Peptides against a protein of PDB entry 3V4L. Designs and how they scored, part 123

Target 1, 386 residues: chain A of PDB entry 3V4L
Amino acid sequence: GQPLAKDKVALLIGNMSYWEHPKLKAPLVDVYELTNLLRQLDFKVVSLLDLTEYEMCNAVDEFLLLLDKGVYGLLYYAGHGYENFGNSFMVPVDAPNPYRSENCLCVQNILKLMQEKETGLNVFLLDMCRKRNDYDDTIPILDALKVTANIVFGYATCQGAEAFEIQHSGLANGIFMKFLKDRLLEDKKITVLLDEVAEDMGKCHLTKGRQALEIRSSLSEKRALTDPVQGAPCSAEALVRNLQWAKAHELPESMCLKFQCGVHIQLGFAAEFSNVMIIYTSIVHKPPEIIMCDAYVTDFPLDLDIDPKHANKGTPEETGSYLVSKDLPKHCLYTRLSSLQKLKEHLIFTVCLSYQYSGLEDTVEEKQEVNVGKPLIAKLDMHRGL

## One batch from the design tools (peptide; made by RFdiffusion4, then SolubleMPNN)

Design b2_p16_2_s2 (from b2_p16_2, 12 letters changed)
Fold by OpenDDE base, seed 5:
Structure b2_p16_2_s2 (fold): chain B 386 residues (1-386), chain A 16 residues (1-16)
Amino acid sequence: as target 1 above (386 residues)
Amino acid sequence: SELEELEKQLVSMSTE
């Protein structure tokens, strides 16, 4: 029979806004496009941008809590990275210059922990450089991996080589994602699918002699990303996993705020990523005596590091949101919360209405506090160790 | 060509 997945879970990490290293562009689009494709494949997808070392560790720990016997686990990483002695290291955005293994996440350590969960399939898609880091002479003493015969690595490049991105004006893809996205939905054994992606990369003049996909696999079964999820969760553990994932993807409900002046504001929320939310406000009713009115969001929790200069924009694109702008309501003010993983408390903020009456020169302000609880990834309490 | 313009915009994801 066709193999069944007990469930399918993916963690996608895109690091681009490095503190001490060159900024990347591709991880933004690549994580977004891959998220949409994996959702069509019935994956539970956690998508995270710009994680610190601590935040990456917590994201991996929460991902491992979603894994269990027969679950398909997929880890995608796009960002800076290196490979020493056949061990792959993902570089967090807060990594020092130079970085070492102690500042980075070892993929083979994650694989060990996934093997302890008795997963049905372990897929690693590593869109990073595989050059040696000469500043790190540490030989990781990795514990011996179990012989699980359910492991697939897709490396965007060869050992000791670089991965590349296409820096167009606007939305850029990594070379790996450019070819992977065209085949990812195919009902093929994952190693066959990746081999076809490798052939497509090898035929492209852009990639020829510069970047080539390496496939490392120990996969004894015909498993595909298209393999159906086993029906309704019969176990308490499967129910807990589904509830935990659902909590990490729950948006606040849209609300209508009514001010004393008779202005009504619609407040809405959209997810760009599991840690990135757009807040939008629109004036849905204005009394005729009010000639002008604007609704601003302000007084965000300090942990979110929201610059007021980047809040309350007339377009999603002015917030840095280029991906979800088509699905957002028009004629709003938009605010992008890009670091929801940092939220320790409830998301409490102020909606400030500034307005003017006909025949009065002075502006009037009314304020309402809004508590939307913990949105998206903030429900996982990734900060419990601080 | 479009491919030659893409090649000029190809950037390494290296830290070096």
Scores: peptide ipSAE 0.383, ipTM 0.864, DockQ to the pose 0.789
Fold by OpenDDE base, seed 4:
Structure b2_p16_2_s2 (fold): chain B 386 residues (1-386), chain A 16 residues (1-16)
Amino acid sequence: as target 1 above (386 residues)
Amino acid sequence: SELEELEKQLVSMSTE
């Protein structure tokens, strides 16, 4: 019969905003496009941007909690990375310069932990450079892997080579994602799908002699990303997994705020990623005696590191949100919260209404505090260890 | 060509 997945879970990490290293652009678009494709494949997708070492460890731990016997696990990483002695290291955004293995996440350690979950399929898609880091001569003593015959690595580049991104008009794709996205929905064995992606990359003049896909697999069964999820969750563990994933994707409900002056504001929320939310405000009712009226969001928790200069923009794009702007309501003020993983407490902020009456020179302000609880990934308490 | 413009927009994801 066709293989069945007990469930399908993906963790996608895109690191771009490095502190001590060159900034990347491709991971933004690549994580977003891959998220949308994997959702069409009935994956439970956690998508995270710009994680520190600690946040990456916690994201992997939470991902491992979603894994169980016969579950398909997919890890995608786009960012800086290196390969020493056949071990792949993902570089967190807070990694020092130079970085070492102690500052980075070893993919083979994650694979070991995934094998302990008795997963049905383990897919790693690594969109990073595979150059040796000569500043780290440590040989990780990895425990022997189990023989599970359910492992696939897709490396965006060859051993010792670089991965590339295409920077076009403020949006960039990684070379790997550019070709992967065109085939990802095909009902093919995952190794056959990746081999076709490798052929497409090999035919492109941009990639020829610069970047080639490497496939490393031990996959004894015809497993595809299209494999159907086995029916209703019959186990307590499957119910817990579904609840944990649902919590990590729960947006705050939209609110209608009423001010004493008679202005009504719609406050809305949109997810760009599991750790990235857009807040938007719109004036839905204004008394005729009020001539000018704006609704600003302010007083955010300090742990979110929100620059007020990037808040309350007239377009989503001015906040750095280029991907979800088509799905957002028009004629709002927009604020992008890009670090929801850092939120320790409830998201409490102020909606400030600034307005002017006809025939008065002075601007009047009214304020309302809003508590939206823990949005999206902030419900997982990724900081419980600090 | 469009290809030559895309080649100029290729950036290494290396830290070097």
Scores: peptide ipSAE 0.385, ipTM 0.869, DockQ to the pose 0.795
Fold by OpenDDE base, seed 3:
Structure b2_p16_2_s2 (fold): chain B 386 residues (1-386), chain A 16 residues (1-16)
Amino acid sequence: as target 1 above (386 residues)
Amino acid sequence: SELEELEKQLVSMSTE
């Protein structure tokens, strides 16, 4: 019969906004496109941008809590990385220059922990450079991996080679994701699917002699990303996993705020990623005596590092939100909350209404504090160790 | 060509 997954869980990490390293662009679109494809494949997807070392460790720990016997686990990483002695290291955004293995996450250590969960399939898709880091002479003493015969690595490039992105019109795609997305929904053994992606990439004159997909697999069974999830969650562990994933994806409810002047504001929320949310405000009612009226959001928790210069924009694109802008209502003010993983408390912020009455020169302000609880990934309390 | 335009937009994801 067709193999069944007990469940399917994916962690997607895209690091772009490095502190001490060149900024990337492709991980934004690549994580978003892959998230949408894996959701069509019935994966529970956690998608995270721009993680520090500590945040990456916590994201991996939370991902490992979603894994159990017969669960399919997929880890995708797009960002800076290196490979020393056949071990792959993902570079966090706060990594020093130069970085070492102590500043980075070893993928083979994550694989060991996934094998302890008795997973049905372990897929790693690594969209990073695989050059040696000559500043790290540490030979990692990795514990011996179990012989599980359920491991697949798709490396965006060959050992010792670079991965590339195509920077066009402000949005970039990684070369790997450009070809992977066209095949990902095919009902094929995951290694066969990746071989076809490798062939498609190898036919492209752009990548020929620059980048080639490497597949490393011990997968003894015909497992596909299309494999159906085993029916309704019958176990307590499956219920806990479903609840934990649901918490990480729960948006705040849309609110209607009423000001004393009689202005009504609609406050809405949209998820771009598990750690990135768009807040939007719209004036839904204005008294005729009010000639000008603007509603902006302010006084965010300091942990979110919100630059007021990028808040309250007339378009989603001006906030840096290019991906979900089509699904957002028009004629709002938009604010992009990146880094929801940093939120330790409830998301409390102020909605400020600035308005002018007909025949008065002075602007009037009214303020309302809004508490929306912990949105999205902030519900996982990724900071419980601090 | 479209390919030559894409080649000009190809950027390494390297730290070097």
Scores: peptide ipSAE 0.375, ipTM 0.850, DockQ to the pose 0.791
Fold by OpenDDE base, seed 2:
Structure b2_p16_2_s2 (fold): chain B 386 residues (1-386), chain A 16 residues (1-16)
Amino acid sequence: as target 1 above (386 residues)
Amino acid sequence: SELEELEKQLVSMSTE
């Protein structure tokens, strides 16, 4: 019979906004497009941008809580990285220059922990450079991995080589995701699918002799990303997993705010990623005597590091939100919260209504405080200290 | 060519 997954879970991490290293562009589009494809494959997807070392560790721990016997686990990473002695290291955005293994996440350590969960399939898609880091002389003594015959690595490049992105004006994929996305929905054994992606990269004149996909697999069974999830979650563990994923994806409900002047504001929320939310405000009712009226959001928690100069934009694109703008209502003011993983408390902020009456020169302001609880990933308390 | 323009826009994801 066709193999069945007990469930399917993916963690996607895209690091771009490095503090001490060159900024990347492709991980934004790559994580977003891969999220949409994996959702069509019935994966529970956690998608995270621009994580610190501590935030990456916590994201991996929360991902491991979603894994269980016969679950398919997929980890995708796009960002800076290196490979020393066959160990792959993902570089967090706060990594120092130079970075070492102590500042980075070892993928083989994550694999060990996934094997302890008795997963049905372990897929790693690593969209990073595989050059040696000569500043890290640490030879990690990895514990002996179990022989599970269910591991697949797709490396965007070969050992000791670089991965590339296209830096044109606008949205572009990395080279790996450009080819992967065209085949990801195919009902094929995952190693056959990746081999076809490798052939497509090898035929393209742009990538030929510059970047080549490497596949490393122990997968003995005909498992595909298209494999159906086993029917109704009969186990307590499957219910807990579904509830945990649902918490990480719960948006605040849209609100209608009423001001004393008789103006009504619609406040809405949209998810771009598990840690990235767009807030939008629109005037839904205005008395005719009010000639100008704008609704600004302000007084955000300091933990979110929101620059007011980037808030309350006339378009989603002016906030840096290029991907979900088609699904947002028009004629709003937009604010992008890009670091929801940093939120320790409830998201409390102020809606400020600025308005002018016909025949008065002075602007009037009214304010309302809004508490939306913990949105999206902020519900997982990724700040639970070690 | 369009391909030669895309080749000029390829940037390494290296830190160096």
Scores: peptide ipSAE 0.388, ipTM 0.868, DockQ to the pose 0.829

Design b2_p16_2_s3 (from b2_p16_2, 13 letters changed)
Fold by OpenDDE base, seed 2:
Parts: structure tokens; sequence; C-alpha cells
Structure b2_p16_2_s3 (fold): chain B 386 residues (1-386), chain A 16 residues (1-16)
């Protein structure tokens, strides 16, 4: 018969905004496009941008809790990384310069933990620079990975990857994602699919000799990302995984605020990633005696580190949101919250209405406080250990 | 509360 997945879960991490290292751009588009493709494959996707060491550890731990016997797990990372002595390390955004193994996540340790879950399929995809770190002489004595699970490890390496991201002033995929996205929906054994991606990368004159895909697998069975999720009855574990994913993706409901002057504002929310939300405000009703009227959001929790200069923009693109702008209402003011994982408390903020009456020179202000609870990934309390 | 219960439930199932 066709193989069945007990469930399908994915964690996608894209690190771009490094503190002490060169900033990347490709992970933004790559995580977003891969999220949309994996959703079409019935994956429960958690997508996270710009994680610290602590936040990455917690995200991986929460992902490992979703893995169980016969579950399909996919972990994707795009960012800085290194390989020493056959051990691969993912570099968090807060990693010092130079970074060491103690500041980074060891891929082989995560693969070991994934193997212990008896998964139906584990896919680990790395899109990172494979440089040796000459500042880290630590040889992790990793116990020999007991290759017991159906693991597929894909490693995309670019010699001088920094040089390719610079050439396109536009939003472009990383080279790996550019080839992966064309095949990811194919009903093929995952190793065959990745081998075809590696061949396509090798045939392209732009990528030939600059980027290689290394594939390692223990996958004896014919497993595909297209394999259907096992239908009812939903196991207790499947219900728990559904609830956890739903909590991590619950947006605040859109609300209509009414001000004393008779202005009505629509406040709305959109998810770009599991830790990135856009707030938008629009004037839905204005009395005719009011000639100018603007609705600003302000007084955000300090944990979110929101620069007011980047809030209340006339376009989503001016906030740094280029991917979901087509799905947003037009003629709003937009604010992008990019660090929802840092939120310890409820998201409380102020909506400030500034307006002017016809024939009065003075601007009037009215304010309303809004509490939207814990949006998206902020429900998972990824900072409980700080 | 509900999340801690969910995490406890996930942890309990991951240890079986």
Amino acid sequence: as target 1 above (386 residues)
Amino acid sequence: DELEELEKLLRSMSTE
C-alpha cells in the first residue's frame, strides 16, 4: 500500500539579522516559500526568523516534542553555519565573533534526538555556508549516530555564498531553494527528489562548481513528502500536535475601534511567519467635519524592541514586509512585529487617533489601549528560562 | 495553564 504519515510537522528557521556577523537576505524568501509549499503537502509548519541561541534551542526542543512514531518531521535551517571534523553547527543571531561550538547548535545532536523518536521520515535540510571555523578546535565526541531512523539529510553548501546574495537588489531565493521549490511537490521518494535537485544544480552554469547538494540517507522505504496523513481516528498525540500548531498560529481577531469624535478604525492582524506579525489600521468611518484623520499604533512592550521610526508606514514594504503585501488590505498604516518569540506578557499597545476639524488649526488626539493576548508563537513562551 | 498542560502532555508522550 501507499505509505501513510501519522502526522507531518516542520520547523523552518531563517537567521538573517546577525549581531556580530554579515547580514543575510535569502533566508526570508526561502523560509516563506518553503512554508507555503509544505502547507500544500499537509505539513504543520512553524516558521521562525532571527533566533538567538536560547530561542533556537527552545524551538528545536518544541519541534522534537511533536515528533513520534510514524510522524514525518522536516527541519530546515537557512543562515550562517560551519563544519568541523564532520560536525555541522547552526549559528544563532546573537553568536559572538568569533563564534564557538558552545554558542551554536550541533546538527548531529539534533539528528540523534530525532532518531530516538522512531519517526516515519526525518528530513533535515541545511542551507548554510560550510566553512571551517578555525577559532573552534573542539572535537565533539559524538557517539556514532545509530542510523536507526528513516533519516534524509540534505546539505546545501556554497563556497562564497555571500557573493551571490549581493548581486540581486530584489527578493531572490537562495540557490538551493530555487531548485528545491520546482520539485518539492513531486510524488517521488524524497531521496530521488533531492538527487534530481542536486542534478539540476550541477547542470546550471550559474551554480556549477559554486554550490553542491550533499545528500545522506538511511531511508530504505519508499517515503515521499506527498505521502498522505493517516485519517481518523485521530490519536491523542495527533490532537495534541494539532492544538500546539493551532496555538502557535492563532492570530488576534480583527476589531473595530470607535472613538468619541465618531471615527471608526479597523484594526487587523496578518501573519508573515510564526514569530512575525503585521498590524494594520484603516479609517472605516469618518464624520464629514473631520478633514484629516490618522490612526497610529504605539506604546508596544519593550521586549519587542520596536523602533517607532519603522512603525505606522504607508505601505507593507516600508516595514520590511515584501511577501504578504498582496494579501493585505490597501490604504492602511502598517507595523511589523518581527520578534514575537520575545513577548513575555500579553501584547498590549495604544491606538492613537490624530484628527483635525474643518476650520480648526489644532490637531486633536484620542487614545485607546488594546490587549490582543499572546499572538502566534508568543503563546509557546519560548523565553520561560530567562 | 493550557500550554503548560499541553507541554506536560507532549513530554509525557515523548517519554513512553
Scores: peptide ipSAE 0.000, ipTM 0.337, DockQ to the pose 0.013
Fold by OpenDDE base, seed 4:
Structure b2_p16_2_s3 (fold): chain B 386 residues (1-386), chain A 16 residues (1-16)
Amino acid sequence: as target 1 above (386 residues)
Amino acid sequence: DELEELEKLLRSMSTE
């Protein structure tokens, strides 16, 4: 019979905004496009941008809580990285220059932990450089992996080589994702699908002799990303996993705020990623005596590091939200919260209505505090311990 | 050619 997945779970990490390293752009688009494709494949997707070492560790721990016997686990990473002694290291955004293994996440350690969960399939898609880090002489002592015939690695580049990104129309893609996205929905064994992606990269003049996909696998069964999820949640653990994922992807409800002046504001929320939310405000009712009226969001928790200069923009794109802008309502003010993993408390903020009456020169302000609880990934308390 | 424009915008993730 066709293999069945008990469930399908993916963790996608895109690191771009490095503190001590060159900034990337491809991970933004690549994580977003891959998220949408994996959702069409009935994956439970956690998508995270710009994680510190501590936040990456916690994201992996939360991902491992979503894994169980016969679950398909997919880890995608796009960002800086290196490979020493056949071990792949993902570089967090807060990694020092030079970085070392002690500042980075070892993919083979994550694989060990996934094997402890008795997963049905382990897929790693690594869109990072695989050059040796000469500043790290540490030989990682990895514990012996279990012999499981269910592992697939897709490395965006060959060992010792670089991964590339391309920019088009202000957006950038990784070369790997450019070819992967065209085939990812195909009902093929995952190793066959990746081999076809490797052939497509090898035929392209842009990538030929610059970047080649490397596939490492032990996959004995015909498992595909298209394999159906087993219908009824047969276990308490499957119910808990479904609830945990749903909790991590719950948006705040849209609110209608009423001010004393008779202005009504619609406050709405959209997810760009599991840790990135857009807040938008719109004037839905204005008395005729009010000639000008704007609704600003302010007084965010300090943990979110929201620069007021980047808040309350007339377009989603001015916030850095290029991907979800088509799905947002028009004629709003937009604010992008890009670090929801940092939120320790409830998301409490102020909606400030600034308005002017006909025949008065002075601007009037009314304020309402809004508590939306813990949105999206903030419900997982990824900051347990500091 | 869109591909020639893309080729000019190709960058290494390790160098940029």
Scores: peptide ipSAE 0.009, ipTM 0.436, DockQ to the pose 0.653; fails the geometry check
Fold by OpenDDE base, seed 3:
Structure b2_p16_2_s3 (fold): chain B 386 residues (1-386), chain A 16 residues (1-16)
Amino acid sequence: as target 1 above (386 residues)
Amino acid sequence: DELEELEKLLRSMSTE
């Protein structure tokens, strides 16, 4: 019969906004496109941008809690990285220059922990450079991996080689994702699918001799990303996993705020990623006596590092939100919260209504505090232990 | 050439 997955879980990490290293662009689009494709494949997807070392460790720990016997686990990483002695290291955004293994996440350590969960399939898609880091002479003493015959690595590039991004119309895609996305929905053994992606990359004149996909696999069974999830969650662990994932993807409900002046504001929320949310405000009712009226969001928790210069924009694109802008209502003010993983408390902020009456020169302000609880990934309390 | 324009749009994801 067709193999069944007990469940399918994916963690996607895209690091771009490095502190001490060159900024990337591709991970934004690549994580978004892959998230949408994996959701069509019935994966539970956690998508995270711009994680520190601590945040990456916690994201991996939360991902490992979603894994169990016969679950398909997929880890995708796009960002800076290196490979020393056949070990792959993902570089966090706060990594020093130069970075070492102690500042980075070892993929083979994550694989060990996934093998302890008795997973049905372990897929690693690593969209990073695989150059040696000559500043790190540490040989990782990795414990011996179990022989599970269910491991697949797709490396965006060859050992010792670079991965590339292609800029187009202000966005960028990684070369690997450009080819992977065209085949990801195919009902094929994952190693066959990746081999076809490797062939497509090899036929492209742009990538020929610059970047080639490497596949490492012990996968003995015909497992595909299209494999159906086993029916209704009957186990307590499966129910807990489903609830935990659902919490990490719950948006705040849209709110209608009423001000004393008689203005009504619609406050809405949209998810771009598991740690990135767009807030939008719109005037839904205005008394005729009020000639001008704007609704600003302000007084965000300090943990979110919100620059007011990027808040309350007339377009989603001006906030840095290019991907979900088509699905957002028009004629709002938009604010992008890009670091929801940093939120320790409830998301409390102020909606400030600035307005002018006909025949008065002075602008009047009214304020309302809004508590939306813990949105998206902030419900996982990734800071448990600080 | 369209390829030469695309080549100018390639960027390494290296830290170097």
Scores: peptide ipSAE 0.366, ipTM 0.831, DockQ to the pose 0.786
Fold by OpenDDE base, seed 5:
Structure b2_p16_2_s3 (fold): chain B 386 residues (1-386), chain A 16 residues (1-16)
Amino acid sequence: as target 1 above (386 residues)
Amino acid sequence: DELEELEKLLRSMSTE
């Protein structure tokens, strides 16, 4: 019969905004495009941008809590990385220069932990460079991997080689994702799908002799990303997994705020990623005696590090939100919260209405505090180790 | 021409 997945879970990490290293661009679009494709494949997707070492460890731990016997696990990483002695290291955004293995996440350690969960399939898609790090001669003593015959690595490049991004229209895509996205929905064994992606990439004159896909697999079964999820959750663990994923993807409900002056504001929320939310405000009613009014969001929790200069923009694009701007309502003020994983408390903020009456020179302000609880990934309390 | 223009748009994801 066709193989069944008990469930399908993906963790996608895109690191771009490095502190001590060159900034990347491709991970933004690549994580977003891959998220949308994996959702069409009935994956539970956690998508995270710009994680510190600590935040990456916690994201992996939360991902491992979603894994169980017969679950398909997919880890995608786009960012800086290296390979020493056949071990792949993902570089966090806070990694020092130079970085070492103690500052990075070893993919083979994650694989070991996934094997302990008795997963049905383990897929790693590593969109990073595979150069040796000459500043780290540490040979990781990895425990012997179990012979599970359910492992697939898709490396964006060959051992010792670089991965590349291609710029277009002010954005960029990784070369790997450019070819992967065209085939990802195909009902094929994942190793056959990746082999076809390797052939397509090999025909590209841009990357010929610079980058080539490497496939490493022990996959003995015909497993595909298209394999259907087994029906209604029959176990307590499956219910807990579904609740945990749903909790991490719950948006605040849209609210209508009423001010004393009679102005009504619509407050809405949109997810760009599991750790990135757009807040938008619109004036839905204005009394005729009020000639001008603006609604600002302010007084955010300090943990979110929101610069007021980047808040309350007239377009989503001015916040750096190029991907979801088509799905957002028009004629709002937009604020992008890009670090929801840092939120220790409830998201409490102020909506400030500034307005002017006809025939008065002075502006009047009214304020309302809003508590939206813990949005999206903030519900997982990824900071609990501090 | 088109390939050379696309090559100018190619960027390494290396730290070096």
Scores: peptide ipSAE 0.367, ipTM 0.832, DockQ to the pose 0.800

